Peptides against a protein of PDB entry 3B8E. Designs and how they scored, part 209

Target 1, 230 residues: chain A of PDB entry 3B8E
Amino acid sequence: PFLIFIIANIPLPLGTVTILCIDLGTDMVPAISLAYEQAESDIMKRQPRNPKTDKLVNEQLISMAYGQIGMIQALGGFFTYFVILAENGFLPIHLLGLRVNWDDRWINDVEDSYGQQWTYEQRKIVEFTCHTPFFVTIVVVQWADLVICKTRRNSVFQQGMKNKILIFGLFEETALAAFLSYCPGMGVALRMYPLKPTWWFCAFPYSLLIFVYDEVRKLIIRRRPGGWVE

## One batch from the design tools (peptide; made by RFdiffusion4, then SolubleMPNN)

Design b1_p28_1_s3 (from b1_p28_1, 27 letters changed)
Fold by OpenDDE base, seed 1:
Structure b1_p28_1_s3 (fold): chain B 230 residues (1-230), chain A 28 residues (1-28)
Amino acid sequence: as target 1 above (230 residues)
Amino acid sequence: EELRELLEEARRLAELLYKLLKELVLAA
């Protein structure tokens, strides 16, 4: 998100405070919960891997998979961001290069895509209105990420949802997201304005996409052991 | 009724998103 902010010179889609809330609030408990996930039933049946040759290939594949998932997560966040701004009159193409004028306090006549003028204060309200939905979007896509990380090869449906700590982690991050989104004073304290409940659903297609992508990946690995996807 | 309104809003958002994605793809 920050790289696109710099490259495209768009209004800030995600504030520093929200980033900290993601890193410290929503990522830690789920990550710890994964440590208690049951080993895949087939792990102990696999022959000992050659630690010198097989480790490097496996690390690269894992790194690519996480990188791809991270890109899908970022796309989900930006999707929500662009939808909110478009709903407020700022089409994506109009946002390109707008940051300089957007952040200037002395410019109170920034025009949207429809010729409506926006004061600095109004623009900042819209900007901060994007932070909460972006944050919530990340949490929703993290549901899928956390679920798919339960296994490396087996389908989630094969492995099941037996880890109660993982389930607790999902509830905790969701509860935190709800608290940050709806608790009075968060707009002033964290620049996170209240979120319309409808915005929670904006991330669902991306969460589903991550899930389907990983299941398909795992299916390919199961059908073609030793293939390039492994 | 609130749920219906929420669903309709979600649908409108989805349609808006689709239009935006289409425009982005066509612009790219």
Scores: peptide ipSAE 0.000, ipTM 0.246, DockQ to the pose 0.069
Fold by OpenDDE base, seed 5:
Structure b1_p28_1_s3 (fold): chain B 230 residues (1-230), chain A 28 residues (1-28)
Amino acid sequence: as target 1 above (230 residues)
Amino acid sequence: EELRELLEEARRLAELLYKLLKELVLAA
């Protein structure tokens, strides 16, 4: 998000505090829960890793975690961001290059896509209104990420949802997201303004896309072991 | 409004893909 903020010169889509809430708040318990996941049914049929040649973290894992899945997450967040700004009169094309004027407190006549002028204070309210839904979008997408990380090869439908700690993690991150989004004073303390409940659903297509993508990937791996997708 | 429509279309497509994938996995 911050890279796109710099490259495209758009208003800040996600604040630093919000990022910290993701990394330290919503992601910790879910990530730890994966350590308690049951072994896949075929794990003992696989050859043991050669510790001299096989890295614990390979390029494929990094590509999946940060490249493919991370890109879909980012798309979900930015989708929410663009929808909110569009509802407030700022179409995506109009946001390109707008950052300089947007962040200038001395410019109080920034025009939206419909010719309406926005003061600095009004613009910052809209910007901070984007931060919370972006955060919630990440949490909703993380539901899918956590679920798909239960297995490396088997389908989630084969593995099942038996990990109680993982279920607790899903609940915890959701509850924390709701708390940060709706608790009075969060707008002042964290610059996280409350969001309409409908914004929780904005990320659902992307969450489902991640799930479908990974299940298809795993299906291909099961059918064609040693392929380029593995 | 256009973005909202795109969201709804994306949701419908994703749901369809999910159903299809689930059936494929269960059938395999």
Scores: peptide ipSAE 0.010, ipTM 0.310, DockQ to the pose 0.072
Fold by OpenDDE base, seed 4:
Structure b1_p28_1_s3 (fold): chain B 230 residues (1-230), chain A 28 residues (1-28)
Amino acid sequence: as target 1 above (230 residues)
Amino acid sequence: EELRELLEEARRLAELLYKLLKELVLAA
């Protein structure tokens, strides 16, 4: 999100504080929970890894984790960001190159897509209103990401949700997201203004898309062992 | 509003795909 902020010169979609809350707050417990996941039912039937040829972290795994899933997560966040700004009069096309004027406190007549002028204070309220939904969107998408990481080959429906620590992690990250979103003073302390509860649902299509995508991938792996998608 | 409509359509499609995928996996 920060790279797009710089390249496209759009108003900041996700603050540095919110990024830290994701990395240090919402991701820690879920990541630890994966260490307690039960082995896949067929894992012991597979051939042992060749330590000379098979890397622990191979290019395929990196491509899946960062190249595909990470991009879908980012798209989900940006979707929510653009929806909120559009509802406040700033269409996506109008946001391109707007950052310089947006962040200038001496310019109090920045026009939206409909010709309405916005003061610096009004613009910052809208910006900080976007930070919270973007953060929440990432958390909701992380639900699917965490669930799909339970297995490499087996479907989640085959593996089941038996890891109580993982379930606890899902509740913990959700509770933390709710706390950061609705606790009084978070707007001043973290530049995260409260959001309407309906914004939590904006990420659901992307969360479900990630889940469906991964299950289809795993289905292909099961049908075609040794394929490029493994 | 157009973006909300797109979101709702995407949600409906995703839900349908989820149901279909679940049935397919459980039938396999």
Scores: peptide ipSAE 0.007, ipTM 0.272, DockQ to the pose 0.070
Fold by OpenDDE base, seed 2:
Structure b1_p28_1_s3 (fold): chain B 230 residues (1-230), chain A 28 residues (1-28)
Amino acid sequence: as target 1 above (230 residues)
Amino acid sequence: EELRELLEEARRLAELLYKLLKELVLAA
């Protein structure tokens, strides 16, 4: 998010505080929950790998796969960001290079895509209105990410959802997201303004995409052992 | 209140880091 913010010079899509809340708040319990996941049923059925060649390649491929999932997560957040700004009159193309004027307190006549002038305060309200949905979007896509991380090769349907701690983690991160989104004072404390319930659904297609992507990836790994996808 | 103060401090630190990173990118 920050890289795109800097490169594209767009208004800040996700506040630094919200990033910290993701890293320290919503990711911690789910990550710990994965430590309690049962071993994959196919581990004992895997053919011996060459420890000299296959280990390094596998680590790179795993890193790449998680990088791809991370990109899908980011796309989900940015999608929500662009939708909110578009609904407020700022089309994506108009946002390019707008940050300089957007963040200037002395400019109170920044025009949107329809010629409406926005004061600094109005712009900041819209910006902060984006932070909460972006955050919630990340949490929603993390549902899929957490579930797919249960296994390296087996389908989630094969492994099952028996890890009660993981399930608790899903509820915990969701509850935390709801708390940060709707608790009074969060707009002042964290610059996270209340979110309309409808915005929770904006992330669902991306969660589904992550889930489908990983299941397909795992399916390919099962069908073609030793392929470049593994 | 203590949590709020901690969050505000974290925010300030994050903003400083962001500014530093921005300057580094612009200088490169």
Scores: peptide ipSAE 0.000, ipTM 0.197, DockQ to the pose 0.025; fails the geometry check

Design b1_p28_1_s4 (from b1_p28_1, 25 letters changed)
Fold by OpenDDE base, seed 3:
Structure b1_p28_1_s4 (fold): chain B 230 residues (1-230), chain A 28 residues (1-28)
Amino acid sequence: as target 1 above (230 residues)
Amino acid sequence: DELEEILKKIEELAQRIFDLLLELVLKE
């Protein structure tokens, strides 16, 4: 998200503090939960991996998988961001290069795609309105990511949802997202304005896409062990 | 105030990177 903000010179889609809340708040507990699940499932059934050959392949696969998932997360967030700005009169093409004028406190007549003038305060309200849905989109996509990371080869349906720590992580992420989205004062503290409940559903197609993609990947791995997908 | 200053510095850095990328794209 931050790279596209830099490259496209668009208004800030997600605040730096909110990014820190994602990295420290929403990602840490789920990551810990996955460490516990891997210890339970893999230790009893797998021969000790050759630490030199198997680590490199596994690290590359993990890095590619996380990279792809991260790109889908970013795309989902940006989709939500562009929809909100478009609903407020700013089409995606008009946002390109707009950041300088957008963030200038002395310019109170920035025009949208329809010729409506926006004050600095109005622009910042719209920007902060985008932060919360972008964040929630990431959290909803992270649900799918966390669930798919439970297994490397087996379907989630085969492994089941027996890890109580993982379930706790999902609830913790959701509770944190709800708290940041609806708690009074978050608009001032984190620049996150309250989210319309309908925006929670905007992320679901992306979450489903990740889930389907990973299940298909795992299915291919199961049917063709040692293929290019491994 | 310190956080806002850090954010401004990040934004300025972002702008510089954008300008450099734009120059690279416009030269091709």
Scores: peptide ipSAE 0.000, ipTM 0.216, DockQ to the pose 0.033
Fold by OpenDDE base, seed 4:
Structure b1_p28_1_s4 (fold): chain B 230 residues (1-230), chain A 28 residues (1-28)
Amino acid sequence: as target 1 above (230 residues)
Amino acid sequence: DELEEILKKIEELAQRIFDLLLELVLKE
């Protein structure tokens, strides 16, 4: 999020405190839960041909896959951000380069895509309105990510939902998202204004996309053993 | 048991979609 914020010079879609809440709150419990996940039976049974090179290749492939999933998560968050700003009169193309004027408290006549002028206070309200949906989108996308992380090769349907700690992690991150979204004072404390319940569903297509992506990836691995997609 | 059957059906559907996509890519 910060890289896109800097490169595109757009209004900040997610606050620093909210990022910390993701890292410490939503990611930690799921990460611990994954440590208790049972090893995939097919990975453990196959001896590497070359333990040194094949291990390194597999680690690189896994890291690349997780990197791609992380990019899809970010895209989901930005999609929600752009939709909310568009609903408030700021089309994505108009946001490019707008950051300098957006963050200047002395400029009270920033125009939207339709020529409406926005005061600094009004702009900050819209910005903070985007923080919560972005966060919630990341959480909803993480549901799919956590589920797919159970296996590298096997389908989620083959492995099943045996890890109760992972299930608990899904509920915990959802509860945290709900708390941050609807608890009074979060707008002031975390710059997260209350979210309309309908915005929880805007992330579901991206969760589905991640799920489909991973299932397709795993299917390719099963059909082409020893391929670069592992 | 019912959930397992539903999941199996979804897996089969996903496999069919993938096979169709693969066929489309290989024909191009």
Scores: peptide ipSAE 0.000, ipTM 0.173, DockQ to the pose 0.027
Fold by OpenDDE base, seed 5:
Structure b1_p28_1_s4 (fold): chain B 230 residues (1-230), chain A 28 residues (1-28)
Amino acid sequence: as target 1 above (230 residues)
Amino acid sequence: DELEEILKKIEELAQRIFDLLLELVLKE
């Protein structure tokens, strides 16, 4: 998100506080839950292959898979960001290069895509309005990510939701997202303004995409053991 | 008030980092 912010020179979609909330609040419990996940049943049954070559390949493939999932998460967040800004009169094309004028306190006549002028304060309200739904989008997409990360090869449907810590993590993330989104004073304290309940659903297509992506990936791995996707 | 001040300082720091990164990208 930060790199796209720099490259596209768009208003900041995600604040530092929200990043900290993701890292400390939402990612910690899920990460711990994955550490306690039962070893995949087929990993335990496979005789140890040559430990040096297989470890390096597996680490690279895991890193690529997580990188791709992270890209889908970012796309989901940016989609939500662009939709909210569009609802407030700023179309995505108009946001390109707008950062400099957007952040300038002395410019109070920044025009939206429809010619309406926005003061600095009004722009910052809209920017901060994007922080919460971006965060919530990440949380909703992380639901899918956590579930798919439970297994490397087996389908989620085959492994099931056996890890109680993972289930707790999903609940904790959701509760935190709800708290940050709807608790009075969060707009002032964390610059996270209240989220319309409809925005929770904005991330669902991306969560589904992650599920489909991972299930297809795992299906390919199962059908072509030792292939380039493994 | 203290929390707001801390948040403002964090935002300012983030902005400085951003500006530095922008300068680095633009010099390349």
Scores: peptide ipSAE 0.000, ipTM 0.219, DockQ to the pose 0.028
Fold by OpenDDE base, seed 2:
Structure b1_p28_1_s4 (fold): chain B 230 residues (1-230), chain A 28 residues (1-28)
Amino acid sequence: as target 1 above (230 residues)
Amino acid sequence: DELEEILKKIEELAQRIFDLLLELVLKE
């Protein structure tokens, strides 16, 4: 998110504190849940042909998979951000290069895509209105990520939802998202304004996309063992 | 109130770090 913000010179879609909350809060319990997940029976039964190369390949593949999932998560967040800004009169094309004027406190006549002038305060309200939906989108997408990360090769339908810690992690993330989104004072403290319940659903297509992506990936791995997609 | 103040200070610090990083990137 930060890199895209710098490259595109768009208004900041997610506050730095909120990013820290994601990195330290939402990812911790899921990571713990995955650490307690029993290794797939298929992973244990495979004798590594070459422990060094197979380990290196596995690390690269895991890194690529996480990188791809992370990109889909970011795209989901940015989609939600652009939708909210578009609903408030700022089309994505108009946001390119707008950051300099957007963040300038002395400019109170920034025009939207329809010629409406926005004060600095109004712009910041819209910006902060985007922070919560972006965060919630990431959390909802992480639901799918947590579920898919439970298994390396097996379908979620084959492995089932037996890990109680994983389920707890999902509830914890959801509770944290709800707390940050709706608790009084979070708008002031974290620049996370209250989220309309409808915005929770904006993330669902991306959660589904990640789920489908991972199931397809796993299917390919099962059909073509030793392929570059592993 | 104290928690809000602490969070505000953290936010300000984070913003300063962000601004510094932005300046570093833009000077490059």
Scores: peptide ipSAE 0.000, ipTM 0.236, DockQ to the pose 0.025

Design b1_p28_2_s1 (from b1_p28_2, 21 letters changed)
Fold by OpenDDE base, seed 1:
Structure b1_p28_2_s1 (fold): chain B 230 residues (1-230), chain A 28 residues (1-28)
Amino acid sequence: as target 1 above (230 residues)
Amino acid sequence: ELEKLLELIRKRALELYNILKEIVEKLL
């Protein structure tokens, strides 16, 4: 997200405080919950891997998978960001290069895509209005990420949802997201303004995409052991 | 209009999820 902000010179999609809330608030408990996941049904039946040869291939493939998932997460966040700004009159194409004028407090006549002028204060309210939905989008996408991370090879349908701690992690991150989004004073304290409940659903297509991507990946791995996807 | 679009996207996403779930259940 931050790289696109710099490269595209768009208004800041996600604030530093919001990033810290993701990294420290919503990621920790889910990550810990994975430590309590049940072992895959086949883990003890697998032949010992050669620690010298098989490790390198696996690390590269894991890195690629996480990189791709991270890209889908970022796309989900940016989709939500662009939708919110478009609802406020700023179409995506108009946002390109707008950052310089957007962040200038002395420019109070920045025009949107429809010719409406926006004061600095109004622009900052809209910017901060994007932070909460972006954050919530990441949390909703993380539901899928957490669920798919339960297993490396088995489908979620094969492994099931038996880990109560993982379920607690999903609840905790969602509750934290709701608290940060709707608690009075968060707009002032964290620059996280309340979001419309409809914004929670903006991430669902991307959560589904991650889930489908991983299930297809795992299916390919199961059908073609030792393939380039493993 | 955007709320309607989001609702439509949500609906389609859920439909797609169910379809994919069924496919995965049949393929596994």
Scores: peptide ipSAE 0.000, ipTM 0.175, DockQ to the pose 0.043
Fold by OpenDDE base, seed 4:
Structure b1_p28_2_s1 (fold): chain B 230 residues (1-230), chain A 28 residues (1-28)
Amino acid sequence: as target 1 above (230 residues)
Amino acid sequence: ELEKLLELIRKRALELYNILKEIVEKLL
């Protein structure tokens, strides 16, 4: 998000505080929960691997999979960001290069895509209105990420949801997201303005996309053992 | 009621998974 903010010169889509809330708040408990996941049921059915030739994990495949998932997450966040700005009169094309004027407190006549002028204070309200739903979008997408990380090869339907700590992690990150989004004073303290409950659903297509992507990947691995996807 | 809803969601998710699996089986 911050790289795109610099490269595209768009208004800041995700604040530093919201990034810290993701990294330290919503990601830690789910990540710890994976340490308590039961061993994948197919591990004991696999032939012993040669530890000299076969890496424990195909680093290239994992790097590719997590890289692709991370890109889908970012796309989900940016989708929500662009929709909110468009609803406030700023179309995506108009946001390109707008950052310099957007962040200048002395410019109080920044025009939107429809010729409406926005003061610095009004622009910052809209910006901070985008930070919260971007954050919430990441949390909703992380639901899928956490679920798919349970197994390497087995489908979630085959492995099941036996890890109670993982389930707790899903509730914890959701509760934290709700607290940060709706608790009075978060707009002043954390630059996270409250959002309409409907914005939680904007991330669902991307969460589903990640889930489908991973299940398809795992299905390919099961059908073509020893393939490049393993 | 919540358990029934969760079971319904699970059933629908499984149906969708089976459809996707069948599509992938035809493509591979």
Scores: peptide ipSAE 0.000, ipTM 0.185, DockQ to the pose 0.026; fails the geometry check
Fold by OpenDDE base, seed 2:
Structure b1_p28_2_s1 (fold): chain B 230 residues (1-230), chain A 28 residues (1-28)
Amino acid sequence: as target 1 above (230 residues)
Amino acid sequence: ELEKLLELIRKRALELYNILKEIVEKLL
């Protein structure tokens, strides 16, 4: 997110505080929960792999899968960001290169895509209004990530939802997201303004996309063992 | 007590934000 902010010179989509809340708040408990996941039912049925070739391939494939999932997550966040800014009069094309004027506190006449002038304070309210739904979008997408990460090869439907700690992690990250989004004073403390409940649904298509993507990936791995997708 | 705790959290969060902002401003 921050790299796109710099490269595209757009208003900051995700604040540093929200990044820290993701990295230290919402990701830790889910990550720990994966350590308590039951072994895949097929692990014990696999022949011993060549430890030299198969380890390197597995590391590369894991890195690519996480990279692809991370891109889908980022796209979900940016989609929510662009929708909110568009709702407030700033079309995506107009945001390109706008950062310099956006962040200048002495410029109080930044025009939106419809010619409406925005003060610095108004712009910062809109910016901070984007931080919360971007954060929430990442959390909602992480639901799918956590669910898919519990298995490497088996479908979630085959493995089932037996890990109670994983379920607890899903509720914990959701509760934290709700707390950060709706607790009074978070707008001042963390620059996370209250989120309309409808914005939680903006992430759902991306969560579904990740889920479908991973299930298809796993299906391909099951059908073509030793392929480049594994 | 909850209000005092929230105020304390607010103060600490603001301090942390300012520190991070200063670090970013020094790095950029």
Scores: peptide ipSAE 0.000, ipTM 0.192, DockQ to the pose 0.020
Fold by OpenDDE base, seed 3:
Structure b1_p28_2_s1 (fold): chain B 230 residues (1-230), chain A 28 residues (1-28)
Amino acid sequence: as target 1 above (230 residues)
Amino acid sequence: ELEKLLELIRKRALELYNILKEIVEKLL
């Protein structure tokens, strides 16, 4: 999100405080819960990792986390962002390069795609209105990400949902997301304005996509061991 | 607005499904 904000000079899609709420709030308990996951049924058929040659974080893991899953997460968030701004009169093409004028408190006549003028205060309300749905989109996509991270090769249907701590983590991150989205005063404290409940559903296709993609990937790995998909 | 959003979601889901299907068909 922040890289596209800099490169495209668009209004800030996700606030720094909101990013901290993801990293320190909604993502931490789910991530810890993976340490309590049961071993895969085939774990004893795998060779032990060589600590001298085999990196714990390898290129495959980086490609999976940042290149594939992270890209789908970012696309989901930006889709939500562009929809909200378009509903408020700012088409995606009009947002390119707009950041400088958008963030200038002395410019109170920034025009949208339809020629309507927006004051600095009005623009900041719209910007902060985007932060909450973007955040919630990331949380909904994280549900799928957490579930797919339970296993490396086995299907989630083979592994099952027996990890009670992981289930607790899913509820905790969802409850925290709801609290941050709807608790009075969060608009002032975190610049996260209340979310229409309908926006929770915007992320579901991306969450489903991640899940289906990873199950297909794992199926290919099981059928063709040693392929480029590992 | 909800119907438009659902239609947009449906359209995007279908596009993604078609992309995934094409990838799977190329990989199989």
Scores: peptide ipSAE 0.006, ipTM 0.197, DockQ to the pose 0.077

